# Peptides against a protein of PDB entry 5KEZ: the designs that were tried, part 305

Target 1, 320 residues: chain A of PDB entry 5KEZ
Amino acid sequence: NVAIYNPFRPWWERYQPVSYKLCTRSGNEDEFRNMVTRCNNVGVRIYVDAVINHMCGNAVSAGTSSTCGSYFNPGSRDFPAVPYSGWDFNDGKCKTGSGDIENYNDATQVRDCRLTGLLDLALEKDYVRSKIAEYMNHLIDIGVAGFRLDASKHMWPGDIKAILDKLHNLNSNWFPAGSKPFIYQEVIDLGGEPIKSSDYFGNGRVTEFKYGAKLGTVIRKWNGEKMSYLKNWGEGWGFVPSDRALVFVDNHDNQRGHGAGGASILTFWDARLYKMAVGFMLAHPYGFTRVMSSYRWPRQFQNGNDVNDWVGPPNNNGVI

## One batch from the design tools (peptide; made by RFdiffusion4, then SolubleMPNN)

Design b2_p29_7_s2 (from b2_p29_7, 11 letters changed)
Fold by OpenDDE base, seed 5:
Structure b2_p29_7_s2 (fold): chain B 320 residues (1-320), chain A 29 residues (1-29)
Amino acid sequence: as target 1 above (320 residues)
Amino acid sequence: MLLDVTFFTYEEVVELSYTTDADGFLVFP
């Protein structure tokens, strides 16, 4: 991914890829293989957060300022480490003046335009699909159990399916023969937008962001909400079917006040309430549960916003 | 690329003991 120095090595630089090389601040491919092997050997499975909707931001300077030193040029859409060229992006499909998503009520914009300047890959192209599948298959062969698909709302479900159809079975050293990768898709659907979580059920599970938002409201006792109302927690609250849901109290985005849920989201900053929410989530039989492991950072609020929301995990001069 | 290795057991996360009050809210010590 790109190496960002202003701010200094933010967490979100990881979501700006310039190649599919397994070479980041967290380690190289050999170290990753070692980790996956050790984890699998003790029954811990690894799921990769796969960024396949886009490459890096369009405004990032060309050069070799990346975690693995790969050259890239956002201006010319040149990513030779893949390789991608200008033909592999949706620049010509996006009809907005800025090239970015401007209207989230336009599903075409949401999927064909740039998410906040991130160069949008043309996932309709078999070439692009194949490059992504090669990346994911490499991970599968290493021994990962599945994937979180980042920014799935910004990809056409059919394009995702086309990629998934190219995937290998899981590594038989640790998984039963014929096992398929576990897929869960990040789709923010709180209602009110044309893109629905149900659009993606055919590809695997989806994130249920209403879960954390509503649970936060209840645990905080906002709006007179009572725990007794949770008797039909799950589908009874308008959530997706349990077998399609990945549920969580918080994630890295909404922990920082972004994404979905707003101020209702409970985090480790609200330690007591957070423990209550996590305990309830783990006890109640709805969805596939995910527990967050995070870190503290020096929050600095200005006009209601944390200006340090970019801060990444604990590091030594950028090295994790 | 991020690795999602957020696997914790219930017991590792929370030692939960609670009752309910008259209004149906959970009461935690």
Scores: peptide ipSAE 0.014, ipTM 0.488, DockQ to the pose 0.039
Fold by OpenDDE base, seed 1:
Structure b2_p29_7_s2 (fold): chain B 320 residues (1-320), chain A 29 residues (1-29)
Amino acid sequence: as target 1 above (320 residues)
Amino acid sequence: MLLDVTFFTYEEVVELSYTTDADGFLVFP
């Protein structure tokens, strides 16, 4: 991914890929293989946060300022480490003046335009689908159990399906022969927008962002909400079907005070309430549960916003 | 499934209005 130095190596640089090389501040490919093997050997499975909707920001300077030193040029859409070129992006398909998503009530913009300047891949192209599938299949061969598909809301469900149809079975060293990768898709659907979580049910599970948002409100006792209302928690609250839901109290985005759920989201900063919410989530049968493991950073609030929400995970091992 | 109520107050547990087992854990269907 792009190496950002201002601010200094933020967490979000990881979501700006310039290649599909397994070479980041988290480690190299050999280290990753070692981790996956060790985990699998004790029954712990690994799923990868796969960033396949886009490459890096369009305004990032060209060069080799990346975690694995790969050259890239956002201006010309050149990513030779893949390789991608100007033909592999949706620049001509997006009709907005900025090239970015301007109206989330326009599903076409949401899927064909750039998410906050991130170069939007033309996932309708078989070439692009194949390059992504190659990346994911490499991970499958290493021994991962599945994937979180980042920014799935910004991809056409059919394009996702086309990629998934190219995926290999899981590594038979650790999984039964014929096993398919576990897929869950990040789709932010809190209602009021044309893109629905149900659009993606055919591809796998979907993140249910209403879960953390509503649970936070209830546990905080906001707006007169009572814990007794949790009696019909799940589908009774208008959530997606349990067998399509991946549920969580918080994620890396909304943990930083923004994103889906807003201020209702409970985090480790609210230790007691957070433990209550996580405990409830783990005990309740609704959905497939995900528990967050995060880190502290030096929060600095200015005008109600944490100006240090960019701080990435601790790293002092010298890996660029 | 069982919920450990260690981090809940008595009032909060009562408010949940779920059935408890013999050990006082909340039982979900």
Scores: peptide ipSAE 0.204, ipTM 0.818, DockQ to the pose 0.027
Fold by OpenDDE base, seed 4:
Structure b2_p29_7_s2 (fold): chain B 320 residues (1-320), chain A 29 residues (1-29)
Amino acid sequence: as target 1 above (320 residues)
Amino acid sequence: MLLDVTFFTYEEVVELSYTTDADGFLVFP
């Protein structure tokens, strides 16, 4: 991915890929392979956060400022380490003046235009699908158990399916023969927009962002909502079907007030309430649960916003 | 970050959900 130095190596640089090389601040491919092997050997499965909707931001300077030193040129859409070229992006398909998503009530913009400047891959192209599948298959062959698909809301469900149809079975060294990768898709659906979580049910599970938002509201005792109302928690609260839901109290985005949930989201900063929420989540049978493992950073609030929300995980001179 | 969490069974949570304080909220230990 892009190596960002201003601010110094933010967490979000990881979501700006310039190649599919397993060479990042977290380590190289050999180290990753070693980790996956060791985890699998003790029954711990690895799921990769796969960034396949886009490459890096269009405004990033061309050069070799990347975690593995690969050259890239956002201006010319040149990512030779893949390789991608200008033919592999939705520049001509997006009809907005900026090239970015301008209206989230326009599903075509949401899927065909750049998410906050991130170069939007033309996932309709078999070439692009194949390159992504190659990346994911390499991970599968290493021994990962599945994937979180980042920014799934911004991809056409059919394009995702086409990629998933190219995936190998899981590595038989650790998984039963014929096992398929576990897929869950990050889709923010709190209502009010045309793209629905249900659009993606055919590809795998979907993140239920209403879960953390509603649970946070209840535990915070906001709006008169009582914990006694949790007796019909799940579908009874308007959530997606349990077998399609991946649930969580917080994630890296909404932990920082971004994405979905806003101020209602409970985090480790509110330790007591957070423990209650996580405990409830783990006890209740609704959905597939995910627990956040995060880190503390020096928060600095200006006008109600943490100006240090960019701070990445603990590191040694940028290396995690 | 690892957390210390008191775990409940589903049945315990349901029971607690029905046994609330005067304001209708659960009291976790």
Scores: peptide ipSAE 0.009, ipTM 0.473, DockQ to the pose 0.027
Fold by OpenDDE base, seed 2:
Structure b2_p29_7_s2 (fold): chain B 320 residues (1-320), chain A 29 residues (1-29)
Amino acid sequence: as target 1 above (320 residues)
Amino acid sequence: MLLDVTFFTYEEVVELSYTTDADGFLVFP
């Protein structure tokens, strides 16, 4: 991914790929392979947060400022480490003046325009699908168990399906022969927009962002809500079917007040309430549960916003 | 780091690890 130095190595640089090389601040491919092997050997499975909707931001300077030193040029859409060129992006499809998503009520914009300047890959192209599949298959062959598909809302479900159809079975050293990768898709659907979580059920599970948002309000006892109201927690609260849901109390985005749920989201900053929420989640029979392990950072609020929400994991001069 | 896991039913967890108030609110001992 791109290496950002202003601010200094933010968490979100990880979501701006310039290649599919397994070479980041977290380590190199050999170290990753070693970790996956060790985890699998003790029954711990690894799921990769796969960023396949886009490459880096269009405004990032060309050069070799990346975690693996790969050259890239956002201006010319040149990513030779893949390789991608200008033919592999949706610039010509997006009809907005800025080239970015301007209206989230327009599903075509949401999927064909740039998410906050991130160069949008033309996932309709078999070439692009194949390059992504090669990346994911490399991970599968290493021994990962599945994937979180980042920014799935911004990809056409059919394009995702086409990629998934190219995937290998899981590594038979650790998984039964014929096992398929576990897929869950990040789709932020709190209602009010045309793109729905149900659009993606055919590809795998989806993130249910209503879960953390609503659970937070209940545990915080906002608006007079009570735990007893959780008797029909799940589908009864308007959530997606249990067998399609991946649920969580918080994630990296809404832990910083972004994405979904706002101030209702419980985090480690509210330790006692957070433990209650996580305990409830793990106990209640709804959805596939995900527990987050995060880190503290020096929060500094100005005008209601944390100006340090960019801070990444604890690091030594950029190395995690 | 993200962990995907399911342990016990609600009833099992409450009986073994938690208490509840009159409204069913989970209380850690």
Scores: peptide ipSAE 0.009, ipTM 0.505, DockQ to the pose 0.075

Design b2_p29_7_s3 (from b2_p29_7, 10 letters changed)
Fold by OpenDDE base, seed 3:
Structure b2_p29_7_s3 (fold): chain B 320 residues (1-320), chain A 29 residues (1-29)
Amino acid sequence: as target 1 above (320 residues)
Amino acid sequence: MLLDARFFTYEEVIEMSYTTDADGFLVFP
C-alpha cells in the first residue's frame, strides 16, 4: 500500500493499495505465510481484509513511496506491479463533476465513482476480476480461510460473484477437501439508501451495522430504550437474516466516529458498557460474531471530531 | 458462549428480563 507520512503512517494507508504484494508494515510474505501456518496448526483461522474495490487515492504523489517499494502513478492510473492502467478504472463511467461519489442515493455513483478519491477499479472487466482472483487465490493457497471484502457496497454484486467464482478451494493441508472460502462483505446499510445488504446475500455474509448502532442505543439507554427490548433481538429488530449476518459492536471506522453508527457505537473508551455489549453479542445466537481488538491513541477532539483519528497501532518509527 | 450475569448489576439483569441458569449465566433463545 501507499506509505503516508503526513500524517505519519496512519491506519488508513492500509486501505490504499498499489499492488497485491503481501508486503506491508506488518511484515513480508514469508512472515505472513509463517503466521498463517502457525495459526492454522493450532486451529486459528485467518481471514484477510481484501481491498479489491479500489487502489490508492487519486491525489497521492506518484513514485515508489509504498510499503513494498512498488512504483505507482495515481494520476495516470498506472500500477505496474499488478499491472493496472487507465483502462482498468471506472473514470469513464463516473459522471460526477468531482469523479467522487457525490450522491449516495444514486447507486451507480456509489459503485462507479471514487470512494473519497480512491481510484475505482473497473470490476466489470474480466482482466480486473482475474487479477483480483489471482491475489485472493494466492492467499487461499497460503492457507487463509476466507475474506472480508472491503467496501462491498461500492462493488456490483455480480462483479463480486464473478470474482468469487474464480476462487480455489481452501488449502487441503488444513481444511477438508472442497472447502470454500468464508466470505463476508462490508456493506453499510442503515437504511435510506438504494443499495441494500440483501443485494449481496448471494455472495456470502454481510456486515450488519444496525447491530452495533442499535445495541449502543439500548445499552446507553438512549431514546427510552430498555434492555428488555432485546428479547426479540436479531431479525425482530429489522436486521438481516441471522445466517447472512456478521455482527460486531464496533469496528475500526465507527470506533473513530466514521462509517456507520455515529455516537451510539460503544467502544473500549466506554469500558463497562462495551463489555456489556460484547458479552451480550457473544452470548446471543444472532449472527456470526466478530470481536474488535484495538488500541488506545491520544484522542483530541476539536468541534466534536477527533483530529487524531488517523493514529495507527503502536509502532517503532512506522514499523509494527 | 453464555453471558455471565455477574457482569451486570442486579437492576440491569432485571431490566434485561432474561432467565439465568443454575450457574448464573443468562439464557438466550
Scores: peptide ipSAE 0.205, ipTM 0.834, DockQ to the pose 0.027
Fold by OpenDDE base, seed 5:
Order: sequence, then C-alpha cells, then structure tokens
Structure b2_p29_7_s3 (fold): chain B 320 residues (1-320), chain A 29 residues (1-29)
Amino acid sequence: as target 1 above (320 residues)
Amino acid sequence: MLLDARFFTYEEVIEMSYTTDADGFLVFP
C-alpha cells in the first residue's frame, strides 16, 4: 500500500493498495505464511481484509513511496506491480463531475465512482477479476480461511460473484477437502439508500451495522429505548437473517465516529457500557459475532470531530 | 445461551426480563 507521511503513517493507508504483494507494515509474505501456519496448527483461522474495490487515492504522488517499494502512478492509473493501467478503472464509467461519489441515492455512482478519491477498479473486466482472484487464491493457498471484502457496497454483487467463482477450495492441510472460503462483505445498510444488504446475500454474509447502532442506543437508554425491547433482538428488530449476518458492537471506522451508527456506537472509551454490549452480543444467538481489539490514541476534538482519528496502532517510528 | 449477569446492574437485569438459570445466568432463547 501507499506510505503516507502526512499525517504520519495513518491507519487508513492500509486501505490504499498499489499492489497485491504481501508486504506491509505488518510484515512480509514469509512472516505472514508463518503466522497463518502457526495459527492454523492450533485451530485459529485467519480471515483477510481484502481491499479489492479500489487502488490508492487519485491525489497521491507517483513514485515508490509504498510499503513494498513498488512503483505506482495514480495520475496515469499505472500500477505495474499488478499490473493495472488506465483501462482497468471506472474513470470513463463514472458520470459525476468530480469523479467521486456525489449521491449515495444513485447506486451507479456508489459502485462506479471513486470512494473519496480512491481509484475505482473496473470489476466488470475479466482481467481485473482475474488479477484479484489470483491475489485471493494465493492467500487461500497459504492457508487463510476466508475474507472480509472491504467496501462491498461499492462493488456490483455480480462482479463479486464472478471473482468468488474463480476462487480455489481451502487448503486441505487444515480444512476439509472441498471447503469454500468464508466470505463476509462490508455493506453499510441502515435503510434509506437504494443499495441493500440483501443484494449481497448470494455472495456470503454481510455486516449488519444496525446491530451496533441499535444496541448502542438501547444500552445508552437513548430515545426511550428499553432493555426489555431486546426480547425480540435479531430479525425482530429488522436485521438481516441470522445466517447472513456478521455482527459487531464497533469497528475501526465507527469507533472513530465515521460510518454507520454515529454517536450511539459503543467503544472501549465507554468501558462499562461496552462490556455490557459485547457480553450481550456474545451470549445472544443472533448472527456471527466479531469482537473488536483496538487501541487508545490521543483524541483531539475540534468542532465535534477528532482530528487525530487517523492515528494508527502503537508503533515505533512507523514500524508496527 | 448464557450471559453473565455481572455485566449488568440488578435493575438492568430486571428490565431485560430474561429468564435466569439455576446458576444465575441470563438465558437467551
């Protein structure tokens, strides 16, 4: 991914890929392979956060300022380490003036335009699908159990399916023969927008962002919500079917006040309430549960926004 | 499934109106 130095090595640089090389601040490919093997050997499975909707931001300077030193040029859409070129992006497909998503009520913009300047891959192209599948298959062969598909809302479900159809079975050294990768898709659907979580059920599980948002409201006793209302928690609250849901109290985005849920989201900053929510989530049968492990950072609020929301995990001068 | 009641106050447990088992855990259907 790109190496960002202003601000200094933010967490979100990880979500700006310039190649599919397993070479980041987390380690190199050999180290990753070693970790996956050791984890699998003790029954811990690895699921990769796969960033396949886009490459890096369009405004990032060309050069070799990346975690693996690969050259890239956002201006010309050149990513030779893949390789991608200008033909592999949706620049000509997006019809907005800025090239960015401007209207989330327009599904075509949401999927064909740039998410906050991130160069949007043309996932309709078999070439692009194949390059992504090769990346994911390499991970599968290493021994990962599945994937979180980042920014799935911004990809056409059919394109995702086309990629998934190219995937290998899981590594038989640790998984039963014929096992398929576990897929869960990040889709923010709180209602009111054209794109629905149900659009993605065919590809795997989806994130249920209503879960953390509503649970936070109830636990906080906001808007007259009562704990007794949790009696029909799950589908009774309008959530997706349990077998399609991945549920969580918070994630890295809404922990920083971004994404779905707003101020209702409970985090480690609200220690008691957070423990209540996580305990409830783990005890309740609804959905596939995900527990957050995060870190503290020096928050600085200006006009209601934390100007330090970019701060990444504890590091030694950028090295994790 | 079971939830340790220690995560909640007594009043919160009552408000939730879930059944408790013999060991004092909240029982979810």
Scores: peptide ipSAE 0.247, ipTM 0.850, DockQ to the pose 0.026
Fold by OpenDDE base, seed 1:
Order: structure tokens, then sequence, then C-alpha cells
Structure b2_p29_7_s3 (fold): chain B 320 residues (1-320), chain A 29 residues (1-29)
């Protein structure tokens, strides 16, 4: 991914890829293989956050300022480490003046235009689908058990399906023969927009962002909400079917207060309430549960906003 | 499915209106 130095190596640089090389601040490919092997050997499975909707921001300077030193040129859409060229992006398909998503009530913009300046891949092209599938199959070969598909809301479900249809079975060294990768898709659907979580049920599970948002509101006792209302928690609250739901109290985005759910989201900063929420989530049968492991950062609030919400995970190992 | 009632105050447990087992765990359907 791109190496951002202003601010200094933020967490979100990880979501601006310039290649599919396993070479980041988290480690190199050999180290990743080692981790996956060690985890699999003791029954711990690995699921990769796969960024396949886009490459880096259109405004990032061309050069080799990336975690693996790969050259890239956003201006010319040149990513030779893949390789991608200008033919592999939705520049000509997006009809907005800026090239970015301008109206989230326009499903076509949401899927064909750039998410906050991130160069939008033409996932309708078999070439692009194949390059992504090759990346994911490489990870499957290493021994991962599945994927979180980042920014799935911004991809056409059919394009995702086409990619998934190219995936191999899981590595038989650790998984039963014929096992399929576990897929869950990040789709922010709190209602009110044309793109629905149900659009993606055919591809795998979907992140249920209403879960953390509503649970936070209830436990905080906001808006007259009562814990007794949790009696029909799950589908009774209008959530997606349990077998399609990936549920969580918080994630890296909404932990910073501006993601889906806003201020209702409970985090480790609210220790007691957070423990209550996580405990409830783990005990309740609804959905596939995910527990957050995060870190502290030096929060500085200005006008109600944390100006340090960019701070990335601790790194003392010298990996750049 | 069980949730340890120690996560909650007595008042909160009553408010939730869930049944508890003999060991003090909340019982979910």
Amino acid sequence: as target 1 above (320 residues)
Amino acid sequence: MLLDARFFTYEEVIEMSYTTDADGFLVFP
C-alpha cells in the first residue's frame, strides 16, 4: 500500500493498495506464511481483510512511496506491480463531475465512482476479476480460511460473485477437501439508501452495522430504549437473517466515532458498557460474532472531533 | 446460550427480563 507520511503512517493507508504483494507494516510474505501455519496448526483460522474495490487515492503522488517499494502512478492509473493500467478503472463509467461518489442515493455512483478519491477498479472486466482472484487464491494457498471483502457496498454483487467463482478450495493441509472460503462482505446498510444488504446475500455473510449501533443505544439507554427490548434481539429488530449476519460491537472505523452508528457505538473507552455489550453479543445466538482487538491512541477532541483518529497501530519493529 | 449475570447490576438483570439458571447465568433462546 501507499506510505503516507502526513499524517505519519495512519491506519487508513492500509486501505490504499498499489499492489497485491504481501509486504506491509504488518510484515512480509514469509512472516505471514509462518503466522498462518502456526495458527492453523492449533485450530486458529485466519480471515484476510481484502481490499479489492479500489487502488490508492487519485491525489497520491506517483513514485515508490509504498510499503514494498513498488512504483505506481495514480495520475496515469499505472500500477505495474499488478499490473493495472488506465483501462482497468471506471473513470469513463462514472458520470459525476468530480469522479467521486457525490450522491449515495444513486446506486450507480456508489458502485462506479471513486470512494473518497480512491481509484475505482473496473470489476466488470474479466482481467481485473482474474487479477483479484489470483491474489485471493494465493492467500488461500497459503492457508487462510476466508475473507472480509472491504467496501463491498461499492462493488456490484454480480462482479463479486464472478470473482468468488474463480476461487479455489481451501488448503487441504488444514481444511477438509472441498472446503470453501468463508466470505463476509462489508456493507453499511442502516436503511434509507438504495443499496441493501440483501443484494449481497448470495455471495456470503454481510456485516450487520445495525447491531452495534442499536445495541449501543440500548445499553446507553438513549432515546428511551430499554434493555427489556432485547428480548427479540436479532431478526425481530429488523436485522438480516442470522445465517447472513456478521455481527460486532465496534470496528476500526466506527470506533473513531464517525462510522456507521456514530456516537452510539460502544468501545473500550467505555469499559463497563463495552464489556456488557460484548458479553451479550457472545452469549446471544444471533449472527456470526467478531470481537474487536484494538489499541489506545492519544485522543484530542476539537469541536467534538478527535483530530488524532488517524493514528495507526503501534509499530516498534522497524517495518515500514 | 449463557451470559454471566455478573456483567450486570441486579436492576439491569430485572430490566432485561431474562430468566436465570441455577448458577446465575442469563438464559437466551
Scores: peptide ipSAE 0.156, ipTM 0.814, DockQ to the pose 0.026
Fold by OpenDDE base, seed 4:
Structure b2_p29_7_s3 (fold): chain B 320 residues (1-320), chain A 29 residues (1-29)
Amino acid sequence: as target 1 above (320 residues)
Amino acid sequence: MLLDARFFTYEEVIEMSYTTDADGFLVFP
């Protein structure tokens, strides 16, 4: 991914890929292989946060300022380490003036335009699908168990399916022969927009963002919500079917006040309430559960916004 | 599935209207 130095190595640089090389602040490919092997050997499975909707931001300077030193040029859409070129992006398909998503009520914009300036890959192209599949298959062959598909809302479900159809079975050294990768898709659907989480059920599980938002409201006793209302928690609250749901109390985005849920989201900053919510989530049978592991940072609120929401995990001069 | 009722106050457990087992865990269907 791109190496950002202003601000200094923010967490979100991880979500701006310039190659599919396994070389980041967390380590190189050999170290990753070693980790996956060690984890698998003790029954801990690895699921990769796969950023396949886009490459880096369109405004990032060209050069070799990346975690693996790969050259890239956002201006010319040149990512030779893949390789991608101008033919592999949706620049010509997106019809907005800015090239960015401007209206989330327009599903075509949401999927064909840039998410906050991130260069949008033309996932309709078999070439692009194949390059992504090669990346994911490399990880599968290393021994990962599956994937979180980042920004799935911004990809056409059929394109995702086409990629998934190219994937190998899981590594038989650790998984039963014929096992398929576990797929869960990040889709923010709180209602009111044309893209629905149900559009993605055919590809795998989907994040249920209503879960954390509603649970936070209940635990906080906002809007007259009562704990007794949790008696029909799950589908009874209008959530997606349990077998399609991945549930969580918070994620890295809404922990910082971004994305879905707003201020209702419980985080480790509210220790007692958070433990209550996480405990309830883990005990309740609804959905596949995900627990957040985060870190403290020096929050500085200005006009209700944390100006330090960019701060990445504890590191030694940028190295994690 | 089990949740230790001690994560909650007595009032919260009562409000939730969930039962507890003999070991103090909330019982979910």
Scores: peptide ipSAE 0.141, ipTM 0.816, DockQ to the pose 0.027

